# Peptides against a protein of PDB entry 4GMN: the designs that were tried, part 330

Target 1, 375 residues: chain A of PDB entry 4GMN
Amino acid sequence: RYANITLLALVTLASIGTDFQETLVKGNQGSRESPISAADEEWNGFDDADGDAMDVDQKSSSGEDQEEDYEEIDVKEDDEDDDDDSITSEMQADMERVVGADGTDDGDLEDLPTLRELIQTAVPQLIRLSNLPIDSDESLTIQSHALSALNNISWTISCLEFANGENANIHNAWYPTAKKIWRKTILPILEADSADLKLATQVTSLAWAVARVLHGETPTDGNPHRKFISLYHSSKQQAGGNSNSIEEPEDPFQGLGVKCIGVVGSLAHDPAPIEVNREVGVFLVTLLRQSNNVPPAEIVEALNQLFDIYGDEELACDKEVFWKDGFLKHLEEFLPKMRTLTKGIDKRTQPELRTRADEALLNLGRFVQYKKKHA

## One batch from the design tools (peptide; made by RFdiffusion4, then SolubleMPNN)

Design b2_p30_7_s3 (from b2_p30_7, 22 letters changed)
Fold by OpenDDE base, seed 2:
Order: C-alpha cells, then structure tokens, then sequence
Structure b2_p30_7_s3 (fold): chain B 375 residues (1-375), chain A 30 residues (1-30)
C-alpha cells in the first residue's frame, strides 16, 4: 500500500518534470517567430571580426540528374488537440515567468512557487529514496523511480540558459541541490560497483543532466571522470559476453556509451582541474583514433564534447591540453574518417543519426579551420 | 553563434532524455 502511493508520487513528480519541459519548449517557440530550421543552425565558426567568409570552393561535382521522385509524404497533421490538462495554470504561469524573467541575481524563487517546491521539497525526498538500502525488489523499484524523477527534473533544469547571468535565481537555487544529488545519489551508486546496467544507465543519465549545469564545478571527490570512463569500458565488455542483448536502445544516442561520454565531457569543462581535462580529452581523442570499433553516435557525442571543451582559446585547457597534447592533428587526421563514417549511415533507416553525423562532420571541418587560424 | 548552436543542441539532447525517461515511466506504469 505505502509503496504504491510512493510509486504514484514518484511518477507524478517525473511527469511534472516533463510538463515543465514541454511548457518551456512551447514558450520558447512562441517567442521565436521564425522556426530557425535545424539546417540553418549551422555553426558558422567563431565570428572573426574580419568578414572574410572563406568561400569553401564547393567544387560542384556535376553528379548526374537522378530525378528522385520525392514522394510527398503527406504528414497528416493529426491535430490531436490532446488538451493534456496536466499542465496546471500555476505551472504555466511559472514557465511564462521563466521565459520572460530578466534574471534577478538572488536565488529567490518567490515568483516560481512550483519550481521552488520541486527543488526544495521534492528533490530532497527523491535523494533520500534513491539512497535507501536495497533489501527487496520493491526498494529497487522505488530507487529506479526516484532516479527517473531526479533525471526528468535535472534534465529540464539543464535545458535552461544560465550563460551571461540568465535564470540566475534558478541556477542559484539548483546549484546546491545538484551538488547534493551528485554526492548523495550519483557517487554512492557509482561506488557500489553494481553489475546492473539498467541502474548504471539511469545514474549516468542523471549524472549527465547534473554535470551539464555544474560542469567543471562538479564535485571531484573520488575521481568521477575515471569511474565513468571505467563504466564506458565495462559496458563495452559486457555487451560482447552475455547474450542478454540489452536491447540496443532504439535511439542510438540513448546508449550508456553516449551517456558516459556526455558526463565526462561535461566534467572536463572549465574550471575542472587540468589533469581531469587532460584525462577526458585523451579519452575522447582515443575514441576518434579507434573509431572503427566505436558506434557512430558515440563518435558524434565525443566530437561535440571536444568542441565544447576546447572551443574557447582563452581557457587554460586550450594551451595546456589541446595544443600541448597535439589534439588538432588528431582531429584533422579524423576528418576523412568522419566523412566515411557519416556516408556509411543510411538516411532511410537512421535519419537522425545521419543528420547529427552530418552536423558533427561540418562542425569538425569548421573547428579544424578555426584552430588552424589561432595556431 | 557557437554558443547558440551549443544551447540548441543541448536543449534537443535534454528534451530527448526527458522524453526517454517519460516513455520509460509510461512502460513501467502500464
């Protein structure tokens, strides 16, 4: 009886986390008159103040006019007006305020009562539930649901902009709670050295969401980057041995390998210790060097993490790691391999993986050019 | 800008991870 009520409460909290995300998405779409097509989201590089757009000589190889008959896929807009009455008027008002709020610097959530109660009341209970002694299948179920609720809340918050002091009130309220999730939920589960790949996937997803806000300020106690690198390698070894095919997630980007890369990438951002940055950078570059044995989605994620970590030349990691360890050469040598990898992805069977690989390939070219100018 | 591209990528990744977690919850509730 109490377990079912606890599970229902955990599910309700996880749903509230998703509803907040959906409302943030709708609010952000309403403020942008023009949907910037996903194709127009090309990283144009760093704007050199000198407007020499390098004309990349598109050698138009005159490939023959195959009139591919584009069957007009009549995407029926099923206007399922699912009036998902799940979004309370209070939650909607909170999200409208988040989208419109010029950041008051104080971690005061007076104007965001629902988000305040999630962070201050709900999350501390979820942390307790995720850290209960496992003595039954019921306690495992409670832990899994508590991790899922923490995941949804953490991912939703990680989608907010915190750069340039945006959403500073939310950031300041979340930051100590995020560190508490890390220390009381993530680290204890990672230290338990469980062979449970489901639990490892859940905790790694949560760790990524938390690390996307904390970055290099993520608690370094117990060298968590090495634990996630070890988990990455262990996950590859287990997939080869037991014919319990963990059903490869239908989405290749939801794999434990991708999630491990996302976590360690996020942990390596400034102000991470240079040695942590180096160990992660070497790990990521090593994946590119070994790309023939690495899933394409993990290569895409590893590239994105490398761009994010080493995009700013003013950071100590640029000089002390990127240039010193010769990462540019490895990226340049990987460019032709990435072209081959991307071309090998079938657009019909894996359209998203192909799109993200095409984007990562384009960005790799731009990033290599950028770094060559700043050499 | 690069920062806008990163933000949008990060937003898309965040959305997908929340949706996956939602689907996982729905599968456990059903």
Amino acid sequence: as target 1 above (375 residues)
Amino acid sequence: SWAEFERERARREGQKNVEESRETLEKVLS
Scores: peptide ipSAE 0.077, ipTM 0.748, DockQ to the pose 0.205; fails the geometry check
Fold by OpenDDE base, seed 1:
Structure b2_p30_7_s3 (fold): chain B 375 residues (1-375), chain A 30 residues (1-30)
Amino acid sequence: as target 1 above (375 residues)
Amino acid sequence: SWAEFERERARREGQKNVEESRETLEKVLS
């Protein structure tokens, strides 16, 4: 009984996290629709006057219309949907406020009550549930659902723009909570060194979402970047041995390898220690050099992370790592390989992977040209 | 800009990670 209520509450919290994201997506689309003035461009219908009145003979076949009296089953809309609409409307109102609020620097979520309760009340309980002693399949299920809810919330928040002081109130409220998730949920599970690849995938997904907000300010205690690099390598070794095909996620971008790359890439952003940045940068460049044995999705992610980390020439990592370690040469040498890799992806069977690879190839060409001009 | 492209990519990745987590939860509820 208590377990089922806890599971239902965890599912509800995870659903709230998804609906919040959908609302964010809608709100962010609406703000980019500057009202293109409906200039009444009278679409002058082409009067293609070719009035060939072919007399289609009215064969009056008197088909007996059996009026099957479809009894309108008056499906009483059960009033339970009104409570779900209420939550979605409050979340929508919170999102409309997030998009419309000029960045008042007050880290007070007073105007965002749903998000406030999510961060201040729900997330601390989810962190607690993720740290329960695992003594039963039930406790493992609770942990998994708590991680899923934390993942959804963290991913949703990580989709907010925090550049240029945008959403500063949300950032300021989330930042200490994100560090708490990292220290209390992510690190303990990573340190437990569990052979459970499902748990590792969930924690790595959560770690990526958290690290996308914290970047180089992610706690460096215990060298988490090395743990995720080790997890990446371990995941490749296990996939070769045990025919327990963890069903490769139907989406190639949801693989543990991609998630590990996303985490370590995010951890290497400024103001990460230069040594952390170097270790990650070398790891990513090494994937490109070994691209013949690396899934295309991981190559796409590794490229994107390299662009994100080294896109700014003003950062210390540009001079101290990118130029010193000769990364430009490796990227330039990878261009022809990336063209071959991208062309090898079937657009019919893997349309998304092909699109993202075409984009990454385009960006790689641009990035190499950019860095050559700024050499 | 390149930064706008990466932000939009990052948003799409975020969306997809939430959608997958939703589908995983729906499969547990069914």
Scores: peptide ipSAE 0.080, ipTM 0.749, DockQ to the pose 0.219
Fold by OpenDDE base, seed 4:
Order: structure tokens, then sequence, then C-alpha cells
Structure b2_p30_7_s3 (fold): chain B 375 residues (1-375), chain A 30 residues (1-30)
């Protein structure tokens, strides 16, 4: 199971790397008329510098014509699908190591060369490309692809277990890079206040993946939680006004609203400032109170985030926010509404949404009972 | 524990987001 996720992630990263390289090559071909100063190293993708051109010393050995009657070995046309397998195999080996490694706490990725190159070489370039001035449809396309690549990398890494010192080497290598993505890619795009919902969805997806690793240690500069809360509200206002089908993603859980909830929930985890936690907690509880006008997927995500944020009674946010602001009452009052909401989801047409809602309802009941016992 | 359950939920959600991130990329490249 873990191996298949990691393999899929790496195949996705390889595909991203290749397709991104192609996009960069195509983009650079169009820009050749402006003298890009020679200090803009053309990122030609992942140059696997291990083209160790073995100087096959052409020793001209005039070996005699022994007509060895090589029997016609019926060389089955082994289908030349072999070249794609090499990158996938090394990446697969890295992923098998990630699943098994008692990681060192030093952030050393010596045993994970592909992941090392991804974090140390690829991600810095992707950050650069995501920060290009948007002056053309081409620069917008490059930004979109760079954001997609960063998103996939960040989501992949966010699927690793980092609790109890697991994968500490990967965590320690990723952590500074994740902060760099946040500060250099996510914050500038959020501050540009673009009306582009596609870009907003991409950056919010990336922000969620990054914040799932950084949690409350995500940089608080510029109050990003408020920006995502504002984006949540703005997205609802735009969806209500223009009957132009911004194609709501077929998957309810891929909506910008869900992604905004996921980001702000992750940002509110310990050691987030209590006021950040409070503002997010109040936002999430307010969604539950207004649940009649909120998509079921957003309610599921908001519940999950509330459980994740307030599941530990030893955290300062439990006393200073959860109990102090009376969140238990709101969760208890929401329990019958959640039952109604969950029952309203058709298992035939929306089986996943129903399953996740049934899970969230079960957890809400358990969580309310837990909190009542620990009151 | 509660925390173990939520971690497994979060992991499953992350996996799905990776898969959809791939599909989104494939659609951008096609």
Amino acid sequence: as target 1 above (375 residues)
Amino acid sequence: SWAEFERERARREGQKNVEESRETLEKVLS
C-alpha cells in the first residue's frame, strides 16, 4: 500500500519532471528574441549529469574475420518500452527505502538520491518558475505547470509519516524547502489578489500540502489564514453570481472551499499562535452553524480539521479556545444536522462523499463524547 | 488512538490529492 502511493507519486514526479522540462524547452524557444541575460541559467530540466561518457578508447584491434556462425537467435522483438523503466526503477528503490527507513535526524538524504535531487535541485527551480512575472499566456502556463509540480511533490511528501521521529531525515530536508515554497511561491501569489480562480485553486492546493507538514510552524507573516478565509468567502460569492460554470470539480473534495478549509485547519495546529487558532476555529465552527448553505464536502473537511486541531487536551488551544469559546456546544448542536446531511447524500451517485460523511458523523459522535468525558 | 485514526485519514486524503494532482497535470499536458 505505501509502496504503491510512493511509486505513484514518483511516476507522477517523473511525468511532471519530463512534461515540465518539455514545457520549459517550448517556453524558452519562444523567448529567444529577448536577450535573457547569461545569468539566467536555462533550466534544461533534470540534467542527469551521470552521462559519464565512458571514453571507449577506440583501440583499433584488427581482429580477424572469424565467421562464427551465429545461430539466428530469434530475437523476439522485446518491445522497446525499456527506457521509461529505468527512472521508475530508481525512483521505486528510493520509495522502498522511504517506507523502511529508520530515518536519521540530520536531514541527510544520502540513501534517497532521487528525493534529494527533487528537493535540492528541482524544487528551487520550480519556485523560481512559479515566481515569473505574469506578462503573457506563456508565463501563466509556466507558472501553472510549476505550481502543479510543486503541488505534486508537496502532496507526495505530506503523505509520509513524520510523527514520533519517523522519516526524520526527509522531514528535516523538506522543512526548510517547504518554508521556502510558502514564502516565495504561496505568499506572493496570495498577495497579488488575482481574480483567477484556477490560480487560486492551484496555490491553495499547494498551500494545503505544504501546511500539512509545517502545521502551526507555517510562517505567520501577513496572516495567511485570513487570506485563505477571505479566499473561501470570495469563492462563494463568485460561484453565486456568475452562472458561468467554473466547472465545480466533479470531485466535491477538490473544490476550492475544501482546500481553503484544509489549509486554514493545518495552519491552526500547535504551535500556531492562539489567536490564529481561535480565528480558524471560529471560522470552522461557523461553517457548521451555517451548514445548510455549505457543501457537504466542506463540512466533512471542517469537522476533520476540528478533530485534528482540538483532539489533544494537553494543547493550549484546547483550554484557551475549544473550552473557552464553547466549541463543544456547537459540535453537539451540529450532531443532529450532520446526521441529516449525511443521510441526504445518495450512496449511489456520491459513494465517496457518503462514506467520508458517515465517517465524519461517527467521529463527531465520538469526539463529542470524548470531550464531554474530559470536561 | 484517536491520533492514529486521524493520521490514517489524513494519509488517505493526501494520497487522493496526489492522484488527482496527477490527473490534473495529465489534463494540462493533453
Scores: peptide ipSAE 0.048, ipTM 0.720, DockQ to the pose 0.122
Fold by OpenDDE base, seed 5:
Structure b2_p30_7_s3 (fold): chain B 375 residues (1-375), chain A 30 residues (1-30)
Amino acid sequence: as target 1 above (375 residues)
Amino acid sequence: SWAEFERERARREGQKNVEESRETLEKVLS
C-alpha cells in the first residue's frame, strides 16, 4: 500500500516534469509567432562566385501526368480534446510567467508557487528516495522512479534560459538543489560501481541534466569526469562481449555513450579546473581520432561539446588547452572523415541522425574557419 | 547566432530525454 502510493506519487512527479517541459516548448513556439522583426543583418554571404554551373542537360522525358486521384482521406480531425488537464492551471501560470517574463522581473519564487514546491519540497524527498538502501526489488523500483522524476525535473529546468540574468530567481533556487542532487544522488550511485547498465544510464542522464545548469561549477570532488569516462569505456566493453546486448536504444542519441559525452562535456565548461578541461578535451578529440570505431551519434555529441567548450576565445581553456594541445589540427584532420561519416548515414532509415550529422559537419567547418581566423 | 543554435540543440536534447523518461514510466504503468 505505502509503496504503491509512493510509486504513483513518483510517476505523477515525473509526469509533471514532462508536462512542464511541454508547456515551456509550446510557450516558446507561441512567442515565435510574435514577429521578431527580422533585423536583416545581411550576413554577407561569401561570394564564392566561380562555381561553374555544369549544364547537366536533363533531357525532357515527357512523363505522362498520371493524375493519381489522391482520395482526400477526410481525416476527421477527431478533436480529441485531449483535455491535457494534466497541467494544473497553477503550473501553466508558472510556465507562462517563466516564458513571458521579459528578464526584468526580479520575481521571487513566491510568484512561482508550483515550481517553488517542486524544487523545495518534492526534490528533497526524491533525493531521499534515491538514497534508500537497495534491499528488495521494490526498493530498486522506488530508486528508479525517483531518478526518473529527478531526471524530468532537472532536464526541464536545464531548458530554461539563464544567460544574461534571465530567470535568476529560478537559477538561484535550483543551483543549491542541483548541487545536492549531485552530491547526494549522483556521486553515491557512481561510487557504488554497480554493473547495472540501466541504473548507470538513469544516473548519467540525470547527471547530464544537472551538469547542463552547473557546468564547470559542478562539484569536482572525486574527479567525476574520470568516473564518466571510465563508464563510457566500460559500457563499450560490455556491449561487445555479452550477447545480452541491452538493446541499444532505438534512438542513437539516448545511448549511454552519448550521455557520458554530454556529462563530461558539460563538466569541462568554464570555470572548470584547467586539468579537468584538458582531460575531457583530450578524451573528446581522441574519440574523433578513433571515429571508425565510434557510433555516429557519439561523434555528433563529441563535436557539439567541443564547440560549446572552446567556442569562446576569452576563456582560459582556449589558450591553456585548445591552442597548447593543438586541438585545431585534430579538428581540421577530422573534417574529411566527418564528411565521409555523414554521407554514410542513410537519410531514409536514420533521418534524425543524418540531420544532426549534417549540422555538426557544417558547424565543424565553421568552427575550424573561426579558429583559423582567431589564431 | 551560434548561441541560438546551441540553445535550440540543447532544448531538443532536453525534450528527448524527458520524453524517453515518460515512455519508460508509461511502460511501467501499463
Scores: peptide ipSAE 0.082, ipTM 0.749, DockQ to the pose 0.235

Design b2_p30_7_s4 (from b2_p30_7, 20 letters changed)
Fold by OpenDDE base, seed 3:
Structure b2_p30_7_s4 (fold): chain B 375 residues (1-375), chain A 30 residues (1-30)
Amino acid sequence: as target 1 above (375 residues)
Amino acid sequence: SWAEFERELARREGQANVDESRKTLEEVLA
């Protein structure tokens, strides 16, 4: 009984995180619909007049009166209150404010009460539930649901624009909570060295969502980038040996390998220690060198992470890692391989993977040309 | 642009991770 109520509450919190994301996506799409002036194309309705009025007279057949007394079974339509998981009017109002407002830099969420309660009240409870001692299958289930709810919330927040000081109030409110998720939920699970690949996938997804906001300001305690690199390699070794089909996710971008790359890439951004940046950069460039044995989705992610980490020439990592370790040469040598890889993806069976690979190939060409001009 | 690609990528990755987590929750409730 109490477990089922806890599970239901965790599912509801995970749903709220999703619905919040959907509203943000709809709000961002609505702002891109510049009013296409409905040019009143006068649809000159062609006047084709010839509606011949065929009068078909068909007959009156008189079939008989059998009065069968169907007892009205008063099926009480139990109004299943479709608990319309509809975004509350308050959540909708919060989302409209997030899309429209230049955020205040104070980290105050007075104008965003639902988001404030999510961050300040719900997330601390989810962190607590994710840290329960695992002593039963029930405690494992609670941990998994708490991780899923934290994942949904963290991903939703990570989809907000924080560049150029946008949403600074949300960023400042989330930032200490994100660090708490990292230290209290992510690190303890990574240190437990569990053979549970489901748990590893959940914690890595959560770590990516958190690291997409914290970047190089993610706590470096215990060298988490090395743990995720180790997890990447361990996942590849297990997939090759045991025919226990962990069903490769239908989406190639949901693979544990992609998630590991996303985490370590995010961790390597400025102001990360140069040694952390170097270890991650070398890992990513090594994936490109070994591309014949790497899934295309992981190559796409590794390229995107390399562009984001080394896109700014004013950063210390440009001189101390990118140029010093000769990354440009490896990227240039990878261009013909990327063209071959991208062309090998069937547009009919994997349209998204093909699109993202075509984009990553385009960006690789642009990035190599950019870096050659700034050499 | 690169920034348009990054935003769309971030959105797709966010949605797909949420959808995977939702499916995992539904499977445990069933």
Scores: peptide ipSAE 0.027, ipTM 0.645, DockQ to the pose 0.299
Fold by OpenDDE base, seed 2:
Structure b2_p30_7_s4 (fold): chain B 375 residues (1-375), chain A 30 residues (1-30)
Amino acid sequence: as target 1 above (375 residues)
Amino acid sequence: SWAEFERELARREGQANVDESRKTLEEVLA
């Protein structure tokens, strides 16, 4: 009885996290209904592609695209408007306020009561539940659902704009809680050295969401970047051996490899220690050098992380790592490989992966040109 | 910064597309 109530409460908290996310998407993004998978699915992040990818539709119209008249299979998506009216009028009002809120500096969530209760009341219980001793299959199930709820909440918050002091009230309320999730949930699970790839994927997804807000201010205790790099390599070794490999997620961006790259990339941002930045930067550049054996989605993520980490020339990591370790040469040498990789992705079978690869290729060309001008 | 460079690049690309569209229109009207 208590276990079933706890599980139902955890599922409900995960669904609430997703509903907040959907409302944020609908509020910030116009008509691009990305079909968010069912409320019970662990949300694994937004592609930030729509933000900084200025879709400069370079109609390079020079190709004789033979209009093969592919019949539009009018897949009537039956808009089953399952009006899952689960979004309370109070949650909608809170989310409308988040989308419209000029960032007031007070870390007081007085005007966001639902989000306040989520951060101050729910998340501390989820941290407790995720850190219970695993002594039964029931305890493992509770941990998994607590991680999923923390994941959905953390991702939703990580999709808020915090640049230039936007949403400062939410940031200030979340920041100490995010550090608690890191220290009390993520680090203990990473230190347990579990061979459970499912648990590793869940904790890595959560770590990415948390690190997207904390960046280089993420606690460096125990060198977590090295643990995620080790997890990346271990995941590649295990996938090659046992036929009971977790089915590669249908979405190539949901892979443990991508999530590991996202975490370590986020951890390497200023004000991260220069040695942490160097170890991550060398890891990412090494993936590009070894690109023939790396999934395309991991290459896309590694490129985006490199652009974000090294996009500011005023940062200490630009001089002490990017220029000193000769990263520009590796990026320039990777351009023709990226063009070949991107062209090798079938637009019909992997449209999203192709779009993200085309964008990353465009940005790689731009980034190399930028860095050459600022040498 | 990268973000400033991207904004300036996008501005230049946008202006180039407008200028090319104008040139094409002038060539069709001539």
Scores: peptide ipSAE 0.035, ipTM 0.594, DockQ to the pose 0.012
Fold by OpenDDE base, seed 1:
Structure b2_p30_7_s4 (fold): chain B 375 residues (1-375), chain A 30 residues (1-30)
Amino acid sequence: as target 1 above (375 residues)
Amino acid sequence: SWAEFERELARREGQANVDESRKTLEEVLA
């Protein structure tokens, strides 16, 4: 009973997070192409596989019809406000305010009551549920659903513009909560070193969403970038052995490899320590050098991360890593390989992957020209 | 910055496409 109510509430929270994202994306389509596609992890519904039909043998014992006069308890239909999985009018009003907010109001989340309750009330409970001892399949299911809800919420918030002080109220409210998710949910799961690739994928997706807001201010305790690089390599070793069991996600960009690249790329942004930036930058450039054995989606993500990390010449990482470690040469040498890779993607079978690869190829050419001009 | 370079490049590409479209229209109207 309590578990089913908890699961339903987690499903509803995950749905709300997705619907909120879709609406923010539709509203924000007038500005920058935020990478929308990474958060559409469809909540793969409850496979209620355990239809063990208990054949309750209806032994027809002919017990006498005692007309128990059931007093008609006038159960007032409390209008169960069908908290229909639909965007509530309050959520819609909050979304309209977030999309319409000229980022000048350093105000409290007073004007965003639904988002406030989501951050202040729901997320702390989801963090608790994600930290329950795993002692049953039920507790594993609760953890998975709590991670899914945290993922959807975190991705939605990560799609907001925070540059130049835009949405500063939301950023300031989310920032301590994002650090709490990192320390209380992400790090403990990563440290448990579970062989569960599903759990690893969920926690890595959540880590990417959180790191897209925290960037180089993500807690560096225990060198999390190295854990995600290790997870990347471990995932490649496992995929090479047992080809049978991990359904490759239909979307190439939902793969654990892409998610690992997204996390470590985000962690390497300023003000990350130069050593962290270097280790990540070398990892990403090494993927480009090994591109013949790397999925195209991971190459696209690795390029985008390299452009974002090293796009500003005023940052210490430009001089101390990009130029010092000779990354421009590796990017220039990769251009003809990227052209071949992109042309090898069938537009009919993988239209999105081809589009994003064509864009990344275009940007690689532009980025190399930019860096040559600013050398 | 890269973001400024991309914005300036997109602006130039957009302007070039507009100028080519105008030239094509002028050639059709002449």
Scores: peptide ipSAE 0.036, ipTM 0.597, DockQ to the pose 0.013
Fold by OpenDDE base, seed 4:
Structure b2_p30_7_s4 (fold): chain B 375 residues (1-375), chain A 30 residues (1-30)
Amino acid sequence: as target 1 above (375 residues)
Amino acid sequence: SWAEFERELARREGQANVDESRKTLEEVLA
């Protein structure tokens, strides 16, 4: 199962990589079309030379139908399909190794050459490309594709298990690169404060994928959690005003609101500063209190983030935020609302959303009971 | 465990984000 996810992501990355190369090649060719100065070569009017009436002598030559036996040269279509299979096989072999790897702590990816090249060679280039000056539609397209590639890589890596020292070699290789993505790609784009919701969605998706690995060790410089909370609120204001249907993603969990929640939730994990944790926790609990106006998918994500952030009683945030700010009461008061919300989701039209809401409701009940025992 | 549930949820979310990113790419390539 993990192998298929990583394979799909790598195939998508290969596709992104190839299309990105093609786009770069085409963009670099287009920039080399110097405007051919259309030299106004005054096409001097070709003189009206006299229409000598060539006598069409109608010689009726009876061409004998020589049936030339066209030997069908069976052009063996050499199935050039072999090259795509080779890349997929190496990537598949790396993914099979990742699932089986007894992770060495040294961050050495000797046994994972494709993943090594992806992290060490591809990602630094993608970071560079995502951080190009935006001065043209081409540079914007390059940024978008670079963000998409970084997103896919980061999501793929974030699907690996790193708990208990699993995949430590990959984690150790990725961790400094993830911090580079955050500092060189995510923060600059967030600081530019672009009104582009597409760009905001892409960077937020990438930020979530990166933050799912870095958690509370995500760089707190410039209070990025506040930027994502602001983006969440701004996205809600824009959706209410322009009846231009921003095509709500077909998947309710792909919405910008969900992504913002996922980012800020991930940023709030230990060892995040307690004030970051508090601001995020209050934001998430406030969504639950306002649940009548919040999409069900965002409620599901907000609940999951609250469980993950406050699941451990040994963490400083449990005492200093969860108990101190009275979050248990808000979660308990939300239980009947969550039951109503979950029941309102049609299993036929939204089976995944319903399943995840049923799971989140079950977990909310368990979490409230857990916290009541540890009060 | 709670952690096992979170891991499976995180995996599904990760897959969905990859699948959506692929779809978005396919739509840009089309």
Scores: peptide ipSAE 0.032, ipTM 0.636, DockQ to the pose 0.157; fails the geometry check

